# Designs tried in a protein design run: peptides against a protein of PDB entry 5H65. Part 161

Target 1, 294 residues: chain A of PDB entry 5H65
Amino acid sequence: QYLERTPLCAILKQKAPQQYRIRAKLRSYKPRRLFQSVKLHCPKCHLLQEVPHEGDLDIIFQDGATKTPDVKLQNTSLYDSKIWTTKNQKGRKVAVHFVKNNGILPLSNECLLLIEGGTLSEICKLSNKFNSVIPVRSGHEDLELLDLSAPFLIQGTIHHYGCKQCSSLRSIQNLNSLVDKTSWIPSSVAEALGIVPLQYVFVMTFTLDDGTGVLEAYLMDSDKFFQIPASEVLMDDDLQKSVDMIMDMFCPPGIKIDAYPWLECFIKSYNVTNGTDNQICYQIFDTTVAEDVI

## One batch from the design tools (peptide; made by RFdiffusion4, then SolubleMPNN)

Design b2_p19_6_s4 (from b2_p19_6, 12 letters changed)
Fold by OpenDDE base, seed 2:
Structure b2_p19_6_s4 (fold): chain B 294 residues (1-294), chain A 19 residues (1-19)
Amino acid sequence: as target 1 above (294 residues)
Amino acid sequence: SEQLAQELLEVDSKFDLPL
């Protein structure tokens, strides 16, 4: 929708909810650290979660590696299984299940691996080589997803997470419902397994100043604002640098705000009740930062 | 199955996996 530019001073006097187009300077933003701004968001329950750290994942996979793969669950119509015994890790058993497409093993670049008993390092190495990896465990009757606190799907360096609150996990055999067992689209995998996938989002608070007024606007965006996917930024140094560069461009350190570039964006106001207090808050929406700032 | 298993073994060797 086309909106005329509205000065912040006028916006600050108006009731919510409303939508505005603004032109303002980014006085400041929080959090300042990029890694702190990347969160996981559930599109269903709207819960925000921290992206698990490597250390957290290590613990989960180490715990998983203490369990022995159930021989009864190996070599089904869905997958062929291979078992390794580690040499120097007290004989840890690692099971790799190769998911078949129509009873045939696909090429490695199209193959989904189910990993049972693997460490984070092992899983990540495999995900870099093969199409996709799902960490699993032996359930009573079938393989099951290991833990929703860990990725349900790893593709290269991308970790796909599911919402613990909204997901109703189904066993691995439900992957049979997928017609295409080669591309392993995360959303399709999630649907088959009863997972509500979480979305990587940038979560930031911008303090905006247009010279007429100052307001704080919330940013929750996956890939539009920076034109950089939040899902990829944590694993890509160049993307991190790009985001940092953009933020430094809009809010340059050591320079007076008078010299800051103008940011054009859309904001929406909304009411928030905090106890007895009603507050009007603002959120940035449908905004892409321009490469060249005016 | 053997082909992919072999590829995995090759990956194991290449990346020094404890498999």
Scores: peptide ipSAE 0.034, ipTM 0.743, DockQ to the pose 0.014
Fold by OpenDDE base, seed 5:
Structure b2_p19_6_s4 (fold): chain B 294 residues (1-294), chain A 19 residues (1-19)
Amino acid sequence: as target 1 above (294 residues)
Amino acid sequence: SEQLAQELLEVDSKFDLPL
């Protein structure tokens, strides 16, 4: 819908909730480091979580690697299994289960690997070659997802996470419910395993100034604002450089704000209650910066 | 199974996996 441009001084006097179109300069933003702005968001419980660090994942996979694969769970109708014994790590057992499509092994680029006992480094190397990998462990009666603190699915360089609060995990044999066992769509895998997938989002606070007033606006966006997916940016140096370039363009270091470009965006106001204090907050929505440089 | 297993072994060799 068409919204007339409203000066910030007028917006600051109005009650929430309202929607506005604005033209302002980006005086400053937080956090300054890109990796600090990328979070995981649950679409059901709306909890924001930090993306696990490599060190956190290393611990989870190292712990998983202390468990021996159960021989009883190998070679089912769903998957064929192969086991390796490491030479330099006290004879650690690594099991790889190759998921079949209607009893037939698909091509390597279409095959889902279930990995038991692998390290983060090993899993990442395998995901680069075979595209789709699920870290698993031996349960009592079936293979199970290793841990929701780690990715439930790794596709190339993309780590897919699930919400611990909202998920009710089901065993690996529930992948049988998938008609197509070649595409491995993350949402379909999540549904089969009882996982509520988390969304990668950019989370930033913008200080906006149009010369009439100053306000802070919250940005929570997955792929629209920068036209760059938050899910890919942490693992792609070129995408990181692109985001940094955009932010430097709107908020260049070492020059006066008078020389900053104008940013056109949509903001919505909303009420926040903190104890006895009522505050009006603002959120950026439906905005793409590539279209709004004036 | 054998084809994919062989490909995995090739990956092991290429990346020097501790497998």
Scores: peptide ipSAE 0.033, ipTM 0.746, DockQ to the pose 0.014
Fold by OpenDDE base, seed 4:
Structure b2_p19_6_s4 (fold): chain B 294 residues (1-294), chain A 19 residues (1-19)
Amino acid sequence: as target 1 above (294 residues)
Amino acid sequence: SEQLAQELLEVDSKFDLPL
């Protein structure tokens, strides 16, 4: 859609909702820390959630590790099970279930592991080796997802989360509905297990200044704005550095705003009602930051 | 597969879990 550039002073006088193309300097942004800017967003209920910290996951998996795997749930048509007893951890039992494709164990890079009683460290090691891991527990009649406060699927370094509010969990045997038991597409796994997957998003507030006016615009974006996936950035130091570099480019520390580069973006206005107060808010949309300074 | 068996052995060693 073609939009002419509109100065911020004109935008600030107009009613919402409207869409604008703007050219402005990034005076400031919040939050300043990247970790605080990455959130989980539910596409169904639209709730924003914090990405769980490693410490939170440690607690969840530690609690899960206190439960003994049910022998009756081992070695089904869906998976082959291996059970270990730790020597140095009070005899903790760990079960690893290897999901079969049409009754055959796939190659390790195509194999989904179901882990019962594993620690975060163990799960991460397995995910790095086997690519796809689901933390599970023994239910009454089947294996079940351990906890939606933890990832429902770990693929390499990517943690896939589900919405607690919108999900209606189904047992692990529902993975049988998947025709392809080698690729383990997160959305397909989620669907089979009754999970509404959460989306990683960058959430930031930009203070934009074009010399005619100043406004705050909200950014909620998964992978377009920075051309960096929010789902990967927390686990990749190079991606973190790239985001930091981009932000430092647009909002360099220690120099005057007159030396800042211009940012071209699209913003939309919308009305927000908080009780009796009506406010016009702005959101950045359909924008990719260029590495080249305009 | 033999490859999977070898990888399991490696997992066992890394986790200090006996087969």
Scores: peptide ipSAE 0.027, ipTM 0.708, DockQ to the pose 0.013
Fold by OpenDDE base, seed 1:
Structure b2_p19_6_s4 (fold): chain B 294 residues (1-294), chain A 19 residues (1-19)
Amino acid sequence: as target 1 above (294 residues)
Amino acid sequence: SEQLAQELLEVDSKFDLPL
């Protein structure tokens, strides 16, 4: 629908919910650090959580590496297993299970690895070589996903996470339900394992000023606003630079707001109740700014 | 970490592990 441009002073007087087209300057934004703006969002329960830091993952995988792989779970119809004993880490056992497609081992770049007892560093190295890796542990009757606090699937440098609240984990043998055991689509893997995948999102608060009024608008977006996937930005320096350039263009440091460019965007108002107090909040939606930078 | 990667390459060539 076409929306006429509305000045902020008029918007600030109106009841929610409503949708607006605005033209305003980006006075300021939070958080200032890009890595702090990237979060994980559950599409089902709408929980927002931080992307785990490397240090957090190290702890999880170190803990997993203290557990010995169960020999009884090795070499099934689904996967071929190889066991390594580390020389330098007091004989730590690492199991790598190579998932087969119809009983045949795929090419290395198409083969899903299930890793049991691997460190973060080892897992990352393997994911770069084999593309797809799932951290696992020995369950009672089957291999199981190691921990939803860690990625359930690592593809190259991309970490795929699942929602702890919404997921009902199923054992690794449920991967048998996948017809194609070469492409390893994250959503398909998630479905097979009972995982609700989390979505990477940019989460930011914009302070917008059009000279008639000032309001704060929330941004939660995965790939439209910057035309950059939130899922890739943390691992790609060029994408990070691009986002930084966009933000610096709209909110340049060291100059007066009068010299800032105008930002055109859509915002929606909504009511938030905090006890007996009703507050109107604003969210940016259906807005792309990347074209203004290119 | 480098050790495991190297061990994977040395242990079983049937997996067509990249060098």
Scores: peptide ipSAE 0.027, ipTM 0.710, DockQ to the pose 0.012

Design b2_p19_7_s1 (from b2_p19_7, 14 letters changed)
Fold by OpenDDE base, seed 2:
Structure b2_p19_7_s1 (fold): chain B 294 residues (1-294), chain A 19 residues (1-19)
Amino acid sequence: as target 1 above (294 residues)
Amino acid sequence: VPMHKVAEAFREREEARLA
């Protein structure tokens, strides 16, 4: 798209909603820590949620482990089951269900595991050996997703989450509707189970200054701005370093703003009502930062 | 649960399929 460049001083005087192209310096940004800028966003209800920490997940899976797998739900046309009892004081029972493709067990790298009573550590280890893992529990007549507060699907180091508000969960046997039971595409799994998948997004507030004015603009972006997926950055040190490097380029520490590089981006204004107060806010959109900052 | 046990269980079922 094409828009004429508009100075910030002019933008600040105009009514919303409007779209602008700007050239400004990044005076500052919040939050400063990368892990605090990664959120989960629902595309339907637009709720923003924090990405659960390991400690949060540990609690969820510990709670799940207090429930015993129902032996009546083992070994269906969809999956083959195996149950173990741990040697700890509680005698925790762990059930693993190997999902079949048309009655045939696929290769390990194509196989989906359903797990009952597993710890986060165990689940993570399994996700590195098999295609994917779904934490489940025994329902009345079928296996069910354990908890939407935990990932509904784990593939390698990627945790896929669903929206509690918008999802209408269906039982595990609904995975039968998937023609391909080897690739386990997250969106397909979500659809089969009635889950509205959450999207990983970078959420930051930029303070922009072009010398004529200063305004704050929000960045909510999944993979366009940095050309780095928000879904992968938390589990990849190299990607984290890349994002940090980009931010340091635009907002270098220990240097005066006069020496900052210029950032070209698109922003849109919109109205926000806070009781009786009407406020104009700004959001960055359709913007990719240049790899070589001038 | 040791992960090798899960792997073994998988192999056992794979072998059963081929039998």
Scores: peptide ipSAE 0.317, ipTM 0.874, DockQ to the pose 0.016
Fold by OpenDDE base, seed 5:
Structure b2_p19_7_s1 (fold): chain B 294 residues (1-294), chain A 19 residues (1-19)
Amino acid sequence: as target 1 above (294 residues)
Amino acid sequence: VPMHKVAEAFREREEARLA
């Protein structure tokens, strides 16, 4: 896609919607904290949600641990079960179900675990040893996903979330529909369980200045802008440092804006109605910063 | 729950299938 470079002063005078190529300096951005810039986005209803923090998850799993695993739901054709009773926490019962592939238990790195009554710490440890973990609870007739406010699937350090609004949850036995029970692709698991997966996105507002004008541009991007997946950044210190370095490069603290590097990017304008007020807003799209530094 | 116990339980079941 080719677009002629347009100065901000000219863009500010034009009606929406339009697409532009611009060259500007990043005067400022918000939020300043990386953690606050990562959100969950539903591709169906388009709702933006906060990523739950550890405290939120602790509460959910603590509540789940108050429920006793149903012995009638153990050891099915889909999974083998083991239950432990803790010595602390008033004898908390934890059930782990090892999912089989066509009746055969796969290797640990291929095996999906279903867990009842586990803590966040325990679940995280298990996700480092096995392929993936699903927090579950005992339903009336089958195991069920514990809560969509918690991850429906944990793989390594990646937490996969589902949309409460768009999902119609099905019981765990629906995993039988998966021909391959070794890879545990998040989208496949979600489909089997009736979950609409949420997408991790960077959400930021950039104040751009090219010397002719100033405008705010909205950024919502999953992995293109920084060439870093939003789904991995919160759990990876190196990726966090990389994003911080990029932002510091474009907007260095304590330095005059005249010394800032130029950012080349694409923005699109769009109309927003707030009551009787109409305004034009801007969004960054199809932009990778590594290619735009001049 | 000790994680080594979970791993042990997994191995036991895997071995049982092979027997």
Scores: peptide ipSAE 0.319, ipTM 0.875, DockQ to the pose 0.016
Fold by OpenDDE base, seed 4:
Structure b2_p19_7_s1 (fold): chain B 294 residues (1-294), chain A 19 residues (1-19)
Amino acid sequence: as target 1 above (294 residues)
Amino acid sequence: VPMHKVAEAFREREEARLA
């Protein structure tokens, strides 16, 4: 799209909603810590929530491990099962179910594992060898997803989460509806299990200054702004470093704002009602930061 | 659960299917 560049002073005087192209310096941004800027967003109810920390997941999986796998749910047409009893003090029972494709086990890198009673560490290790891992529990008549507070699907280092508010969970046998049980596309898995998948997003507030005015603009972006997926950044040190470098480029520490590079971006204004108060807010959209800053 | 045990279990079932 094309928009004429508009100075911030002019924008600040106009009613919402409108779209603008601007050129401004990034005076500051918040939050400053990257992990705090990565959130989970529901595309349906639009709720923003925090990405669970390792400690949070540990608790969830510890709780799940206190429940014994139901032997009656082992070895169905959908999956082959194996159960182990740990040699630790509590004798935790762990069940792993290898999902078959039309009754045939696929290759390990194509195979989905369902795990009962596994720890986060165990699940993560398995996700490095097999295509995907779903934490499950024994339901009344079928295996069921363990908890939407934990990932419903883990592929490599990516944890896929679902919205508790919008999801209507279905039992694991609904994976039978998937014709191809080798690729395990997250959206397909979610659909089969009645899950509304959450999206990883960068959430930041930018204070922009072009010399004529100052405004705060909201950034909620999954992979366009930094050209880095929010879904991968928390698990990749190199990606984290890249984001940090980008932000340091626009907001170099220990340097006066006069030396800051110019940022060109699109912003849209919108009205927000807070009680009886009507406020105009701004959001960055359709913007990719470039290394060749002006 | 040791990962090698899971892998072993997987291989056993794959071999059983092919047998």
Scores: peptide ipSAE 0.328, ipTM 0.877, DockQ to the pose 0.016
Fold by OpenDDE base, seed 1:
Structure b2_p19_7_s1 (fold): chain B 294 residues (1-294), chain A 19 residues (1-19)
Amino acid sequence: as target 1 above (294 residues)
Amino acid sequence: VPMHKVAEAFREREEARLA
């Protein structure tokens, strides 16, 4: 719907919930670091989670590598298996399972690998050659997803995560339900395995000032605001640079706010109650960054 | 594990299937 521009001073006097179109300057924002602004959001329970760091994943996969692949679970109708023993002191065993499509191995760039005992480095290297990689472990009767604290699916540089709270994991053989075992759509994989996929989101707080008033607005957005996917930004230097440039444009360092460009956006107000305290908060919605040059 | 071994294993299985 069309909304007329409303000055912040007027908005600040009104009760929630309401929607507004505003024109304001970005006085400041937090967090200042881009990597801190990217979170994982569950569409079901709505919890926000941190994106695991490389160090976190290293630990998870290291722990997983301490478990020995079960020989009884190798070479099923779903996958062909190969096991290697590393030459390190611990003799780490790594099992790779090549998932077949109706008994036929697809092309390498279409193939899903299930990996037991792999390190993060090894998994990442494989994900660049093969279509998809799923870290797994040997369960009692079937292969199972290794850990929802790690990606359940890696495709190239994209890590797909699932919600621990909302997911009810199913064994790997449930991938048989997928008719096409070449494309490996993340949502389909998640559904087959009982995973509620998390969504990458930008999470920021903007302090907006239009000269009549100042308010803080919350931003939670996947790909609309910057026209850059939050799911890709952490692994792409160019995308990171683009986001940084956008933020620097609207909130340039070292100059007075009077020289800042105008930001046009939509905000919605909502009530937050903490005991006896009632607060009106604001959230940016349906907004793509645009500078008002007039 | 060397990645070339994984690739080799994949190729071997593919070739075996096609043989």
Scores: peptide ipSAE 0.323, ipTM 0.872, DockQ to the pose 0.016

Design b2_p19_7_s2 (from b2_p19_7, 13 letters changed)
Fold by OpenDDE base, seed 4:
Structure b2_p19_7_s2 (fold): chain B 294 residues (1-294), chain A 19 residues (1-19)
Amino acid sequence: as target 1 above (294 residues)
Amino acid sequence: VPMHKVAKAAEEREEARLA
C-alpha cells in the first residue's frame, strides 16, 4: 500500500485509526537494554510475558529432576528409552527417550529426544547434537510435557515456549499424529501437544521527532524491523551486537539530535480507552529499519 | 548425564536399524 509521507504535526491532529508513512528522528527509546525488549507474545490471548531467565529454567529443571522416571512408560512404539543414574550424591535418574519415525530411529540430526530429569546444561548439550529436545515428566498414563514455564521444544539454541493460559496440554503419545517425525516443525509439535506457541517479539517504545512534532510509537515486531529474529537474538552475541549497533546508529549516545539520521517507517494510530480517558496511540508496522539517504 | 553414552546409545540404535 502506497502512503504519502505525513508530518508528525499533521498526524497528531487526526483521529484514529489511520495509517501513515513518516520520516522522523529517533529521539529516544525504551527499554534501553535489549534483553528487556524481547518478550513472548501469545497470538491467541495477546498476553505479553517475559522470556524466562537461565536461573528460572534451572529451578524448573532441578525440580523436575527430583521425580523418578516411571518404568512402565519406557520403550513404547513411539520411542526407545535409556535411563542413567548420575554419580552425584542424590543419584539423580535421567531418562532419555529417542523418538522413532514409523518404528525406526532416525539419524541424530533428525531425532527428537524426550528427557526426564535433565538439567538445563544437559538439555542444551543434547539439543546441539540432536534435532530437538522436549523436557518431559512421567504422567499417570503417559509422558507429559514437564512445564510450560520452560521450553516445550528446544532446537539448537532456539527455545520454543507455549502459552499457559491458552494451551490444553495433551500427552506425548499424541506425537504419533505427526506423519513426519524427522523435521519436528515447532508448530506441528505444538499442535500435537495442544500447545499454543508463543512468539518472540521485540517490544519497544520509540519517541519520534521530525521537527514538526513529537510522538511515541510502539514497536512489537518479530523479525522485520531489525531483520533479526527476536527468537534468536538472546542466544547469539553477534545478533545482539547488531541490534545494539542499529540502535546506536539511529540514537547515538553523546551526540545531539540534530546529527541523528532520519528514520522512515510506517505507523498506525489506534484508540485506547482507559476508564473515562480516551487516548490515541501509535504503533510501528511493516517497517524495516532504513536510514534516509539524501 | 553421560552425554557420550547418550550419543552411543543413539548410534547403537541407528546401527541396529541399518543392519
Scores: peptide ipSAE 0.332, ipTM 0.887, DockQ to the pose 0.016
Fold by OpenDDE base, seed 5:
Structure b2_p19_7_s2 (fold): chain B 294 residues (1-294), chain A 19 residues (1-19)
Amino acid sequence: as target 1 above (294 residues)
Amino acid sequence: VPMHKVAKAAEEREEARLA
């Protein structure tokens, strides 16, 4: 898509909705901390949610660990089960269920684990050894997802979350509907279990200034703007450093704005009604800043 | 939970399948 560059002073005078190409300096941005800018977005109900803190997950898994695994639900056609009792922690029982593919246990790098009663630390360790981990609990007739406040699927360092509002959870035996029980595609797992997956997004507000005018533009992007997935950035120090470097490049601390580099991007205007007040807002779209760093 | 035993349990099941 090609658009002629428009100065901010001209944009500020026009009605919404419209699309623009602009060249401006990043005067400032919010939030300043990267971890505060990463959110979870539901593609169906469009709610934005905070990514759960490690402490929040600890509480959820601690609560789950207080429930004893149901012996009647062990060793089905779908999975083989192994139970351990911890020496401390009041004899906590942990059940690990190894999901089979057509009755055959896959290799570790292709194997899905269902864990019942595990701690966050234990789950993370297992996710580094096996393909995927799902925290579960014993239901009335089948294993069930533990809690949508926690990840429904963990693959390596990636935590996949589901929307509580839009999901209609189904029992774990619904994984039988998957023909391929080796790749464990998150969307397929979600579909089988009745989960609407949440999307990791960067959420930021940019104050843009081209010398003719100043406007605030909203950024909600999953992987295009920084060419870095929002789903991976919180768990990867190198990716975090990369994002920080990009932001410092465009908005360097302790330097006058006259020396800031120019940012080229696309913005779209839209109308927002707040009570009796109508205002025009702006959102960044179809923009990649990584090209300016290379 | 002894993670090494979890891994070993998986390996044992794989070996049993191949035997």
Scores: peptide ipSAE 0.334, ipTM 0.886, DockQ to the pose 0.016
Fold by OpenDDE base, seed 2:
Order: C-alpha cells, then structure tokens, then sequence
Structure b2_p19_7_s2 (fold): chain B 294 residues (1-294), chain A 19 residues (1-19)
C-alpha cells in the first residue's frame, strides 16, 4: 500500500477512520519491559490474555497429577500407552500415550505424546525429546485436553495456547481426522480438537513525535514489526536482546529526542467510545522496522 | 517419571513396528 507521508499535526485534526504513513520519532513506549509486552490474542474474539507464568502452569499440572489415569482409555488405535508410578510418597501415576500414524509409531522427532499426570518439568523434558506434547486427562469415554489454561500443545520451547471463550473442545480421538500424524502442525491440531489457537503478540503503546505533533499509537503485532516472532521471544535470550536493542535504537536512553532516529510506519485511526466520550485512537499496522538512518 | 524409560519405551515400540 502506498500513502503519502502525513505530518502528525494534520492527522490529529482529521476524523477517523483513516490510514496514514508517517515519519516520527519514538519519544517513549510502554510497557518498558519486554515480558510485559507479550500477550496472547484471540483472532476470533480479540480478547487479550497474559501469558501464563511457570508457577501457574505448575499448579495446573499438579492438580492434573492428582487424577488417576483411566485404564480403560489406554492403548487405542490412535496411541500406545505406558504408565509409570513415581517413587515419591504419593505414588503419582503418569500415563504417556504415544500417538501412532496408521498404527505405526513415528520417530521421536515426529511423535506426539499425550501425557497424564506429568509435571511441567517432565513435560518440558519430553517436549525436547519428542515432536510435541499434549497434556491430557481421562474423560468419560476418551482422553481430553487437560486445561485450556495450560498449553494444548508444547513443541520444544513453544507453548501453544487456546482461547477458552471460542474453543469447543473435542476429545483426543478427533486427532484421527488428521491425515498427517507426523508434522503436528499446531493449527491442524487445534482444529481437530476444536481449539481456537491464541496468537502471541507484542502489545505496546508508542508515543510518536515528528516535531509537528505528538500522538500515541497502539502496536499489536505478532512478527512483522520486529521481524521477531512474539511466540519465541520469551524463551530465547538472544531474541529478547534483539528486541531490546531495536527499542533502544529508536528510543535511546539518556539521549535527547532530537538525536533519535526517524521511524517510518503506517498508522490507522479509529473511533473508540467511552461512555459519552468519543476518542480517536491510533494503531500501527503493516509496519516493519527497517534499518535505522541517523 | 524416568524420562529415559519413556524414551526407551518409545524406541522399543518403534522398533517393534518397523521390524
């Protein structure tokens, strides 16, 4: 899309909705900490959620571990099951179900595990060895997803979450509908299980200043703006550093704004009603930060 | 849970199916 550059002072006088191309300096941004800017967004209901903390997941999996796996649900055409009893005082039962592809167990790097009664630590270890892990529980007639408050799919260090509002969970046997039971594409798994997957997004508010005016623009972006996936940044120190470097470049601490680099981006205005008050807000869209020119 | 046993269990099943 091509738009002529418009000064902020002109934009601030116009009615919404409109789209603009701007050139401005990033005076400031919020939140300042990266981990606070990463959220989960539902593409359907558009609710924003916090990424669950490790402690929250621990509690969920601990609770799940109090439930005994149903022996009647073991060893189906879809999966082979193995159960272990831990040596701890409580003798926790852990069931691991190895999902098969047409009756054949795939290689570890292609294999999906369903786990009952596993701790977060155990699940994470397994996710590093196998393709994917789904925390499950024994339902009435089939295995079911454990809890949408926890990941429905863990692949390596990536935790895939589903929307509680929009999802209508289906039992694990619905994975049979997947033709390919080796790649375990998150969207395919989600579809099979009736899950609306949440998207990791950067959520930030930019205060932009081009010398003619100042406005706040909302950034909600998954991977375009920084060219870094929000889904990976929380688990990768190097990516975190990269984002921090980018932000520091555009908004360097201890330096006057006059020396800040120019940021070119697209913003769209939109109306927001708050009671009787009508407010025009702005959102950054279709923008990738390019090389900085000072 | 003994992770090595989980891995071994998977390998055993894989070998059995592939043999």
Amino acid sequence: as target 1 above (294 residues)
Amino acid sequence: VPMHKVAKAAEEREEARLA
Scores: peptide ipSAE 0.340, ipTM 0.891, DockQ to the pose 0.017
Fold by OpenDDE base, seed 1:
Parts: sequence; C-alpha cells; structure tokens
Structure b2_p19_7_s2 (fold): chain B 294 residues (1-294), chain A 19 residues (1-19)
Amino acid sequence: as target 1 above (294 residues)
Amino acid sequence: VPMHKVAKAAEEREEARLA
C-alpha cells in the first residue's frame, strides 16, 4: 500500500491506529550502546528479556558441573557417550554424548554434542569443532535440557535461547523424531524438545524531528532495519561496526541537527491505555535504512 | 575437560565408521 509522506505535526494530531510514511531527522536514540539494544523476544507471549552475559552463563554451567552424570543414561540408540573426570580440585565429571544418525556417528561438522558438566569455555571450544552443542543434565529417565536460562543450542558463535514461559520441555530422546540428524536446524530442535525459541531483536527508541514536530518512535526489528541479524551482531565486530556507522550517519555526534541527513521510514501509531489516560505511541515498521542518505 | 581427548574420541568413531 502506497502512503504519502505526512509531516509530524499532522501525525501528532491524529487518532490511532494509523500508518504513515515520514521523512524526519534522527535527533537522538536510546539506548546509546548497541549491546543494550539487543534483546530476546518471544513470538508467543511477546516478553522481552536481556541476552545473558558470559558471567550469567558461567554461573549456570558451573552449577551444572556440580551434578554427576547418570551412568544409566549413557550409550543409547540416539547417542554414544564418553565420560571424563577432570583433574581439578573438585574432580568434575564431564559427559559428552555424540548424537548418531541412524546409528552412525556423523562427521564432526554434522554432529550434535550433548554436554553434561561442561563449562562455558569448554562448550564454546566444542562448538567450534562440532556442528552444535546442547547443554544437558541427567533427568530421571533421560537426559534433559540443562536450563532455559542458558542456550538450548549453540552453533558456532550463535546462542539459541528458549522462552521459559511458553516452553514445555521434553526429554532428549525426542530428538529421535528428527529424520535428519545432521543439519540440526534450530527450529526443528526446538520443536522436538518443546521449546519456543526466542528471537533476537534490536530494540531502540528514536526521537524523530522533521522541523514541524517531534515524536518518539519505537523500533523492534530482527534483521530488516539494518539488514543485519540481531542474532549475530553481538558476536561479530564487523557487524557491530556497521550498525555503529549507520547510527553515526543518521545521528552524527558533535554537529547540529540541521546538518543531519533525512531518514525516510514508516511508522504506525497505536493506543496505550493507563487507567483513564490514553496515550498514542509510535512504532517503526517495514523500514530498511539505505547506505546512502540525503 | 581434556579437549584433545574429546576430539580424539570423535575421530576414532569417525574412523570406525569409514572402516
């Protein structure tokens, strides 16, 4: 649907909900730091949560490492198991389960590892060699996902998280339902394990000014606005630089707003009710920023 | 964890598969 450009002053007088095409300058934005703008979003319950930091994960995996792998759960039709006892002061037991495809172990780059008692460092090292890693623990009758506060699947440098609210976890043997046990598609793994996967999103608030008016517009976007996946940006310096460059282009520090480039985007208005107070809010949608701006 | 042993274990299984 084609929308004509509407000045902000006119938009500010309109009732919601409506959609607009606008041309405005990015006066300011928040949060200013990129890592603060990346969140996890549940597509089902719509909760937003922070991406866990390494320190958070360390604690979770350290706690998991205090648990001893159950010998009865080793070596099933689904996986071959190998256990080591560390030489550290605690004598930590670590179990690695190599998931098989039709009884045959895939190549490392196609193999899924299930890890009991691994540290974050160890898991990261393994994820660089093998296709995927799932942190697990010994349940009553089967291996189970360790904790949804940690990634349920790690592929290279990508951490896949699940929603605690919406997920109904199933045991590891449910991976048997996957016909192809070599590609390890995150959504398929999630479905098999009863996980609602969270989505990485950029969450920002833009203050837009076109000279006729000023409004704040909310941005929640996965990979369209910057043409950069939110799921990859935290682990890729080049992608971070690209986002920073884009933001600096539209909102350059140290110069007057009169010299800022114009940003063209789509915004939609919506009503937010707080008691008797009705507030109109705005959200950016269906917008990709251009590398060359006017 | 002896990461070299983990890698070795994987390699041994792969070799067995190819044999």
Scores: peptide ipSAE 0.325, ipTM 0.884, DockQ to the pose 0.017

